# Peptides against a protein of PDB entry 3OIQ: the designs that were tried, part 177

Target 1, 212 residues: chain A of PDB entry 3OIQ
Amino acid sequence: KNRIFVSSSKDFEGYPSKAIVPVQFVALLTSIHLTETKCLLGFSNFERRGDQSQEDQYLIKLKFKDRGSERLARITISLLCQYFDIELPDLDSDSGASPTVILRDIHLERLCFSSCKALYVSKHGNYTLFLEDIKPLDLVSVISTISTKSTNSSKHSSSELISECDLNNSLVDIFNNLIEMNRDEKNRFKFVKLIHYDIELKKFVQDQQKVL

## One batch from the design tools (peptide; made by RFdiffusion4, then SolubleMPNN)

Design b1_p29_1_s2 (from b1_p29_1, 12 letters changed)
Fold by OpenDDE base, seed 1:
Structure b1_p29_1_s2 (fold): chain B 212 residues (1-212), chain A 29 residues (1-29)
Amino acid sequence: as target 1 above (212 residues)
Amino acid sequence: EEKELEEKLLKLQRESLEKIIEELKKLLS
């Protein structure tokens, strides 16, 4: 089956109640929930959904079968956090106790753009997203891509299977949603509170705010 | 059938994570 680009997690409401569908999306990492039995990765494009939380619109599940599968998941999470400069509690505690890690609201401190491939697996009206691929996107590259309307993203495209148009549109939509959140006094998200807020991001946000 | 599907999905997850780890290590080097 061809992989489907998903621009909204609402698209899953129209999917069959018993299916396996390969999907791809671009979103911000919002949460990490690591337990003894699984890891959950939450992602969002911050599409407005009424009064519902805009976090964890895409929930990817890493299921543990054995110590080997748990180790692979923990290594993956450690490396992702290292890339995004996210502080994790020591996962390698010699204490033999598998530490539980709960990170929420990651987007309030860091914009962690990620291109994801997953299997949508549904049964009895419920679904799970199984991770096939995750590629972190560099924020400078994201800003550059949006600013130049560059269709030439071929060299650093996180996925050979994602259309450049779909990627760019999704990135623009995410930033537009973040700008709306930043303008809302009730929303906790503020660009100036990001740890990595710099002159480049400031200028980009200011320029985008003039168009919206 | 459900157990067979679960085993296939777990195998795929392992292979996926191994590839992801390899690519992330390259990005961090």
Scores: peptide ipSAE 0.703, ipTM 0.955, DockQ to the pose 0.846
Fold by OpenDDE base, seed 3:
Structure b1_p29_1_s2 (fold): chain B 212 residues (1-212), chain A 29 residues (1-29)
Amino acid sequence: as target 1 above (212 residues)
Amino acid sequence: EEKELEEKLLKLQRESLEKIIEELKKLLS
């Protein structure tokens, strides 16, 4: 089955009540909820949805079946957090109690761009996203990709049919949404409060604000 | 049928996480 690129989590409202659909999206990591039974990864593109929360628009579930599956999930989260320079409580503490970790509002401190592949699985009107792949995206690379409308059609081999256009459009949309949030005095998101806010990001945001 | 589907999804998740871990380790190396 062909993988569907999803630009909005609203697209899932039109999906069948009983289906398995491979999907792909790009979003910011907003939350991590690790318990004894599962991990939830929250993502958002910050699309305006009226009075609904803009956080956790995409919820990816890592289900624990056994100690082995839990270990793999914990390692995955640790490595993602290491990549994004997110401080986690020691997950590997030899104390036999698997620590519960709740991180929220990650986007207020760090822009954690992620390309996700998942299986949309619906039953009885509810759905779950099962993780197939996650690729963290470097912020400098994201800024460069948006700034250079250069479709570098690097003839990378035919297999990853990720429309470079779909990826770029989604990245632009996310930044536009963040700019709108930054302009709103009632919104907690501010670019200047990001830990990694630098001259490059500042310049990029200023240039994008002139087009909006 | 539901149990069989769940087992298939859990198997796929394991294989996916193993690959993700490998790729993340390469990025951090």
Scores: peptide ipSAE 0.705, ipTM 0.955, DockQ to the pose 0.817
Fold by OpenDDE base, seed 2:
Formats: sequence, C-alpha cells, structure tokens
Structure b1_p29_1_s2 (fold): chain B 212 residues (1-212), chain A 29 residues (1-29)
Amino acid sequence: as target 1 above (212 residues)
Amino acid sequence: EEKELEEKLLKLQRESLEKIIEELKKLLS
C-alpha cells in the first residue's frame, strides 16, 4: 500500500472507522508521556483548530508488552531527546519502579522537527498511530531546505518517497503557524524564548514574517 | 483476530524501534 502523506490531522476525520493506513507526516514534537504501560509521543503542526489546544494533534503510541519492548521504547526516547538536547528526568531511578516521564510544551523551548511514518489503525471510530519510523530533522537543515527552494529530485527509492514538495510545504506551514502564534500576544509561544534561538533562526523568522 | 492484529503490530513496532535506534545512533555519532 502506498504511504499517504498527511498535511493535517483533520485528514483522519475522513478516514474509515475500520482501517489500517500507512501514513507519513512532518510535525514538531510537543509532548512525551512515558508510563509503565506505554509511551505517547505528541506532535503538532500547530494548525488552527478554534479554541482547542494546538498540542498533540498527532499522538503516536508505543505500547509496552514486556520488558524488551519497554526497553526499546525507552532507548528510542532517550536517543530522540539526546538528538534534540531535551533533558529527560533520570530514567535510571534505582527505585525499581519504571520512571514516569511527562514532558509537555516542548515546542516552547525547542523546535523538534520530526518526520514520522506511522500506521493509522482505526476501530469503532477511534484511531491509534503506531510508530514505523521517526527521523529527527536538524533545524539548520530545515531552514536551509525552506530557504533554497531546492527540489533536489534525488531519485530516492520508491519506499522513501516523501515528495520533497510535501515535506517542504509542511515545514513552511509549521513555520507560518509558529509565526502566527508568535504574533499573538495571548499565545505562549515566542521564538525569542527558544533555547536555541540564534542569529540564523532570527533572520529566517524575520524573512518569513515579511512574506506572511 | 484482535489479538492477532495486536501481536502483529507489536512485532512491527519492535522491528521499527530497532531500526530507529540504529539510525539515531548513526545521527548521534
């Protein structure tokens, strides 16, 4: 089955009530909820949804069945956090209890761009996204990609066909949404509050703000 | 059928996470 690129989590409202659909999206990591039984990874493109929270528009579930599956999930989360320079509470608590980690509003401190492949699995009108792949994207690379408009039609093999167009459009949309949030005095998101806010990001945001 | 699907999804998740971990390790090296 061809993987569907999803530009909005609203697309899932039109999906069958009983289906398995391979999907792909690009979004910012917004939350991590690690419990004894599962991990939830929250992602958002910050598409406006009225008065609803713009967080966790995409919820990816890592289910734990055994210690092995939990270990793999914990390692994955640790490595993602290491990549994004996210401080995790010490997962090595000697207390024998699997540490619960709840991180929210990650986007307020760090822009964690992620390309996700998942299985959309619906039953009885509810759905779950199961992780197939996650690729963290470097912010410098994201900025460069948007700025250069370079459709490098590198013939990547048919299995990795994110249309560079879909990726770029989603990245632009995310930045546009963030710019709107930054302009809204009521919104907590501000670019200047990002830990990694540098001259390059500042310049990029300023240039993008002129186009909106 | 539901249990079988869940088992298949869990197997897929394991394989996915193993690959993800490998790729993340490469990115962090």
Scores: peptide ipSAE 0.705, ipTM 0.956, DockQ to the pose 0.875; fails the geometry check
Fold by OpenDDE base, seed 5:
Structure b1_p29_1_s2 (fold): chain B 212 residues (1-212), chain A 29 residues (1-29)
Amino acid sequence: as target 1 above (212 residues)
Amino acid sequence: EEKELEEKLLKLQRESLEKIIEELKKLLS
């Protein structure tokens, strides 16, 4: 089956109530919920959905079956957090209780752009996204890609042709949504509160604000 | 059927995570 690029989590409303569909999307990591039985990764493009929370529009589930699957999930989360410079509580606590980690509103401190491949699996009107691949995107590279509109052949030849246009459009949409949130005095998101807010990001945001 | 599907999905998840870990380690090197 061909992988479907998803620009909105609303697209899932049109999906069959019993299906397995390979999907791909780009979004910001917004939450990590690690428990004894599973890990949930929340992602969002911050598409306006009325008065509903804009976080966790895409929820990826890592299921634990055994200690081996839990270990792989925990290692994956640790490496993602290391890449994004997210501080995790000590996951290696020798205390026989599997540490529970709850991180929310990650986007308020860091823009963690991620390209995700997942299996959409629906049954009885509910669905779950199972992780197939996650590629963290460097913010400088994201800004450069949007600014230059250049067909940078991603040196990472992942054989699955994401339409570069679909990726770029989604990245632009995310930034536009963040700009709208930044303009809203009631919204907690502010670019200037990002830990990695620098001159390049400032300039990019200012330039994008002129086009909107 | 449901158990078989769950087992297949868990196997796929394992293989996916192993690949993801390998790629993330390369990005962090």
Scores: peptide ipSAE 0.705, ipTM 0.955, DockQ to the pose 0.873

Design b1_p29_1_s3 (from b1_p29_1, 14 letters changed)
Fold by OpenDDE base, seed 1:
Structure b1_p29_1_s3 (fold): chain B 212 residues (1-212), chain A 29 residues (1-29)
Amino acid sequence: as target 1 above (212 residues)
Amino acid sequence: EEEKEEKELLERMKKALEKIIKKLQELLS
């Protein structure tokens, strides 16, 4: 089956009650939940959903059953956090105790853009999304892509089943949603509170705010 | 049948994580 691009997590409300569907989306990393028995990654496009929390719109599970597969999940989380400069407690501590990692509201400090592939698995009307692939996206590259409307297919993206149009539209939508959140005095998200807030991001936000 | 499907899913996820790790290591090198 072809992989389906998902622009909204609401799309899953229309999915079959018993199905296996490969999907892909672009979103910001909002949470990490790693325990001895489970690993979950939360993502969001910050699409407005009334009074509901805008974080964790996509809850992605890393499925494991044994120490070997658990180690793979831990390594994956460690490497993602290393890429995004997220501080974690030492996951490789020889102390035999599997450390618990619970991070929330990651987007309040860092914009962690991610291109995700997942497997939608539903049974009896409930569904789980299982991680199949994750590509962290560089913020400078994201800003450049939106600013230039660049359809520059890097030849290396040919392995990614995501259309450039779908990717770009999703990135624009995310930034527009963040701008709206930044304008809302009740919203905790503020661009100026990001650890990596720089002159480039400031200029980009100012320019986008003039169009919205 | 459900046990078979779960086993197949677990193996698929294991292979996915192995590929992800390789790609992330390449990005961080």
Scores: peptide ipSAE 0.684, ipTM 0.951, DockQ to the pose 0.886
Fold by OpenDDE base, seed 4:
Structure b1_p29_1_s3 (fold): chain B 212 residues (1-212), chain A 29 residues (1-29)
Amino acid sequence: as target 1 above (212 residues)
Amino acid sequence: EEEKEEKELLERMKKALEKIIKKLQELLS
């Protein structure tokens, strides 16, 4: 079955009540919820959804049932956080209690762009997205990808079923949404509050703001 | 049937995590 690119988490409202569908999307990591029994990653493209929170539009579950699979989930989270320079409490603490990690509003401090593959599994009208793959994207590469508009990226397109167009469009949409949030005085998101806010990001945002 | 589906899903997710970990380790090396 071909993997479906999802540009909006609203697309799932039209999905079958009983189905298994491989999907993919690009979004910002917004939350991490790791407990002894579950691991959830929240992602968002910050699409405006009326009065709904713009965070955690995509809730991705890392499914585990045994200690071995739990460890894999923990390692995955640790490595993702290491990549994004997110500080985690020591997950290896010898205290027999599996450490709980609850991070929210990650996007307020760091833009953690992620290309995700998930399995949509629905039963009785409810669905769960299970993580199949995650590729963290560095911000410099994201900015470069948006700025260079699709001309030269022939080399890396071979393995990912995401059309370069779909990826780029989603990245642009995310930035546009962030720009709108940044302009909103009521929104907590501000580019200047990002830990990694630099001259390059500043310039990029300024240039994008002129087009919007 | 549900138990079988759950088991298959669990195994699929386990393999996915193993692959993800490998890729992330490669990115961080």
Scores: peptide ipSAE 0.686, ipTM 0.951, DockQ to the pose 0.886
Fold by OpenDDE base, seed 5:
Structure b1_p29_1_s3 (fold): chain B 212 residues (1-212), chain A 29 residues (1-29)
Amino acid sequence: as target 1 above (212 residues)
Amino acid sequence: EEEKEEKELLERMKKALEKIIKKLQELLS
């Protein structure tokens, strides 16, 4: 089956009540929930659902059943956090208690753009998204891609052709949503509060605000 | 049947995580 690009989490409302569908999307990492029994990653494009933008529009599950598979989930989380420069408690502590990690509102401090592949699995009217692949995206590369509209055929022959247009449109939509949130005095999100807020991001946001 | 589907999903997830870890390690090197 071909992998379906998803631009909105609302697309799942039209999906069958019993299905297995490979999907892909791009979004910001908003939350990490790692316990002894489960690992969940929250993502959002901050599409307006009514008057407010919500985090965790895409809840992605890392399913494990044994200590070995749990370790793989923990390593995955550690490496993602290392890439995004997110501080985690020591997950390798030999202390017999598996550390619990609960991070929320990650987007308030860091823009963690991620290209995700997931398996949509629905049963009895409920669905779960299971992680199949995650590619963290560099913010400088995201800004460059949006600004230049360059068909940089990244020679990384990942054989799964994400439509460059679909990816770029989704990235633009995310930034537009963040700009709207930044303009709202009641919204906690502010670009100037990002740890990595620099002159390049500032300029990009200012230029994008003129187009909106 | 449900137990078989769950087992297949778990194995698929394990293989996915192994691939993800490899890719992330390559990005961080």
Scores: peptide ipSAE 0.686, ipTM 0.951, DockQ to the pose 0.895
Fold by OpenDDE base, seed 3:
Structure b1_p29_1_s3 (fold): chain B 212 residues (1-212), chain A 29 residues (1-29)
Amino acid sequence: as target 1 above (212 residues)
Amino acid sequence: EEEKEEKELLERMKKALEKIIKKLQELLS
């Protein structure tokens, strides 16, 4: 089955009440919830949803049942956090007590762009998204991609079904939403509060603000 | 039938995580 690109988490409201659908999206990592029994990753594109929270619009589950599969989930979280320079408690401690990790509002400190593949599984009108793949995206690369509109399409192997246009449009939408949040005095998100806020990001945001 | 579907899903997710880990390790090397 072909993987469906999802530009909005609202698309799932129109999905069948009983289905298995491979999907993909691009969003910012907003939360990590790791316990002995569950691992959840929250993502958002910060699409305006009226009075609803803009956080955790995509809730992705890492499903495990045994100690071996739990370890794989923990390693995955550790490596993602290492990539994004997110400090975690030691998850690999051989001490039989697996630490609980609860991180929220990650986007307030770091822009963690991620290209996700998930399996949509619905039963009785409720759904769960199960993680199939995650590719962290470098912020400099994201900024460059948006700025150049350059379809450097030529070298990605035929197996990555992500339309470059769909990816770019989603990245632009996310930045536009962040700019709107930054302008809102009631919103906690501010670009200047990001740990990695630099001259390049500042310039990019200023240039994008002129177009909006 | 539900137990079989759940087992198949778990195995699929395990293989997915193994692939993700490999890719992330390559990015961090």
Scores: peptide ipSAE 0.686, ipTM 0.951, DockQ to the pose 0.884

Design b1_p29_1_s4 (from b1_p29_1, 12 letters changed)
Fold by OpenDDE base, seed 3:
Structure b1_p29_1_s4 (fold): chain B 212 residues (1-212), chain A 29 residues (1-29)
Amino acid sequence: as target 1 above (212 residues)
Amino acid sequence: EEEELEKKLLERQKEALKKLIEKLKELLS
């Protein structure tokens, strides 16, 4: 089955009540909830939804079935956090108690752009997104991609079904939403509060603000 | 049927995580 690109988490409201659909989306990592039985990864594109929270619009599940699956999940989370320079408590502590980790509002400190692949599984009107893949995206590369409307036709092999146009449009939408949040005095998100806020990001935001 | 489906989904996820870990290691190397 072909993987469906999802531009909004609202698209799932129109999905069948009993289905299995491979999906992909681009969003910012907003939360990590690691327990003894599962890990939940929260993602958002910060699409305005009236009075609803803009956080955790996509909840991606890693379910533990055994020690092996738990170990793989913990390693995955550790490596993602290492890539994004997110400080985690020691997950590998040889102490037989698997630590619970709760990180929230990650986007307030770091912009963790991610291209996610998941399996949509619905039953009785409820759904779960099971993790299949996460490609972390470098912020400099994201800025470059948006700034240069140039389709870098990097001949990536025919197997990545992500339309470059769909990816770029989603990245633009996320930045536009962040700019709107930054302008809102009531919103906690501010670009200047990001740990990695630099001259390049500052210039990019200033240039994008002139177009909006 | 539901238990067998869940088992298949969890096995699929396990194999996906193995591949993802290798990709992430390559990015950090």
Scores: peptide ipSAE 0.683, ipTM 0.950, DockQ to the pose 0.848
Fold by OpenDDE base, seed 2:
Structure b1_p29_1_s4 (fold): chain B 212 residues (1-212), chain A 29 residues (1-29)
Amino acid sequence: as target 1 above (212 residues)
Amino acid sequence: EEEELEKKLLERQKEALKKLIEKLKELLS
């Protein structure tokens, strides 16, 4: 089955009540909830949804079945956090208890752009998104991609085919939403509060703000 | 049937995570 690119988590409202659909989206990592039984990764494109929280629009689940699956999930989270320079509490606590990690509002400190592949699994009108892949995206590369409008037809393997157009559109949408949030005095998100806020990001945001 | 499906989904995820870990290691090298 072809993987469906999802531009909005609202698309899932129209999905079948009983289905298994491979999906793909681009979003910012907003939360990490690691427990004894699962990890939930929250992602958002910050699409406006009235007064509802714009966080965790996509909840991606890593389910643990055994110690092996838990280990793989923990390694995955550790490596993702290492890539994004996110500080995790020591997962290696000698206390024999699997440490619980709760990180929220990651986007307030770091823009963690991620291309996610998940399996949409619905039953009885409820759905779960099971993690299949995460490609973390470098912010400099994201800015460059949006700025150059360059369709580099890199021959990605058929399994990795994101429409470059879909990716770029989603990245632009995310930035536009962040710009709107930044302009809203009531919104906690501010570009200047990002740990990695540099001259390049500043210039990019200023240039994008002129187009909106 | 549901338990069998869940088992298959979890196995699929496990294999996906293995591949993802290798990709992430490569990105961090």
Scores: peptide ipSAE 0.683, ipTM 0.949, DockQ to the pose 0.858
Fold by OpenDDE base, seed 1:
Structure b1_p29_1_s4 (fold): chain B 212 residues (1-212), chain A 29 residues (1-29)
Amino acid sequence: as target 1 above (212 residues)
Amino acid sequence: EEEELEKKLLERQKEALKKLIEKLKELLS
């Protein structure tokens, strides 16, 4: 089955009530909820949905079946957080209690751009997105990609089924949504409050704001 | 049938996580 690129989490409202569909999307990491039985990763493109929260539009599940699967999930989360410079409490604490980790509103401090692959699994109208892959995207690379309209078709032979156009359009949409949030005085998101806010990001945001 | 499907999906996820861990380690090296 071909993997479907998803530009909006609203697309799932039109999906079959009983199906298994490989999907892919680009979004910002917004939350991490690690428990004894599962990990939930929240992602968002911050598409406007009326009065609904813009966080966790894509809820991706890592389900534990055994200690081996739990270990793999914990390692995965640790490595993702290391890449994004997200501070986690010590997951390896020798205290035999599996620590619960709850991080929310990650996007208020760090823009964690991610290309996600998931398996959409629905039954009786409800669905779950099971994690298959996360490619973390470097912010400098994201800015460069949007600014240059760079069709860097790096012929990396990885069967990345995403059209370069779909990726770029989604990245532009995310930034446009963040700019709108930044302009809204009621919205908590502000670019200047990001830990990694630098001259390059400042210039990029200023240039994009002139076009919107 | 549902339990067998769930078992297959969880096994698929386990293998996906193994591959993801190797990719993330490579990005951090």
Scores: peptide ipSAE 0.684, ipTM 0.950, DockQ to the pose 0.879
Fold by OpenDDE base, seed 5:
Structure b1_p29_1_s4 (fold): chain B 212 residues (1-212), chain A 29 residues (1-29)
Amino acid sequence: as target 1 above (212 residues)
Amino acid sequence: EEEELEKKLLERQKEALKKLIEKLKELLS
């Protein structure tokens, strides 16, 4: 089955009540919830959904089957956090209690852009998104991609071609949503509070604000 | 049948995570 690009988590409302569908989306990492039995990764594009919290619009599951699968999940989370410079408690603690990690509102400190591949699995009207792949995106690369609209189709041979157009549109939408949040005095998100707020990001935001 | 499907999905995820780990290691090198 071809992988479907998803621009909104609302798209899942139209999906079959019993299906298995490979999906792909781009979003910001907003939360990590690691327990003894699973890890949940929250992602959001911050699409307006009324007065509801805009975090965790995409909830991606890493389910533990055994100690081996748990270890793989923990390694995955550690490496992802290392890439994004997210501080995690020691996940390798040999102490027989598997450490629980709860991180929320990651987007308030860091813009962790991620291209996610997941398996949509629905049954009895409920669905789960199982993690298949995460490509963390460098913020400088994201800004450059949006600014240049350059079809540098570097044919990276990953056989699952996202439409470059779909990716770029989603990235633009995310930034537009963040700009709206930044303008809202009631919203906790502010670009200037990001740990990695620099001159390039400042300039990019200012330029985008003039177009909106 | 449902248990077998879940088992297949979890095995698929396990293999996906192995590949993802290698990709993430490459990005961090």
Scores: peptide ipSAE 0.683, ipTM 0.949, DockQ to the pose 0.880

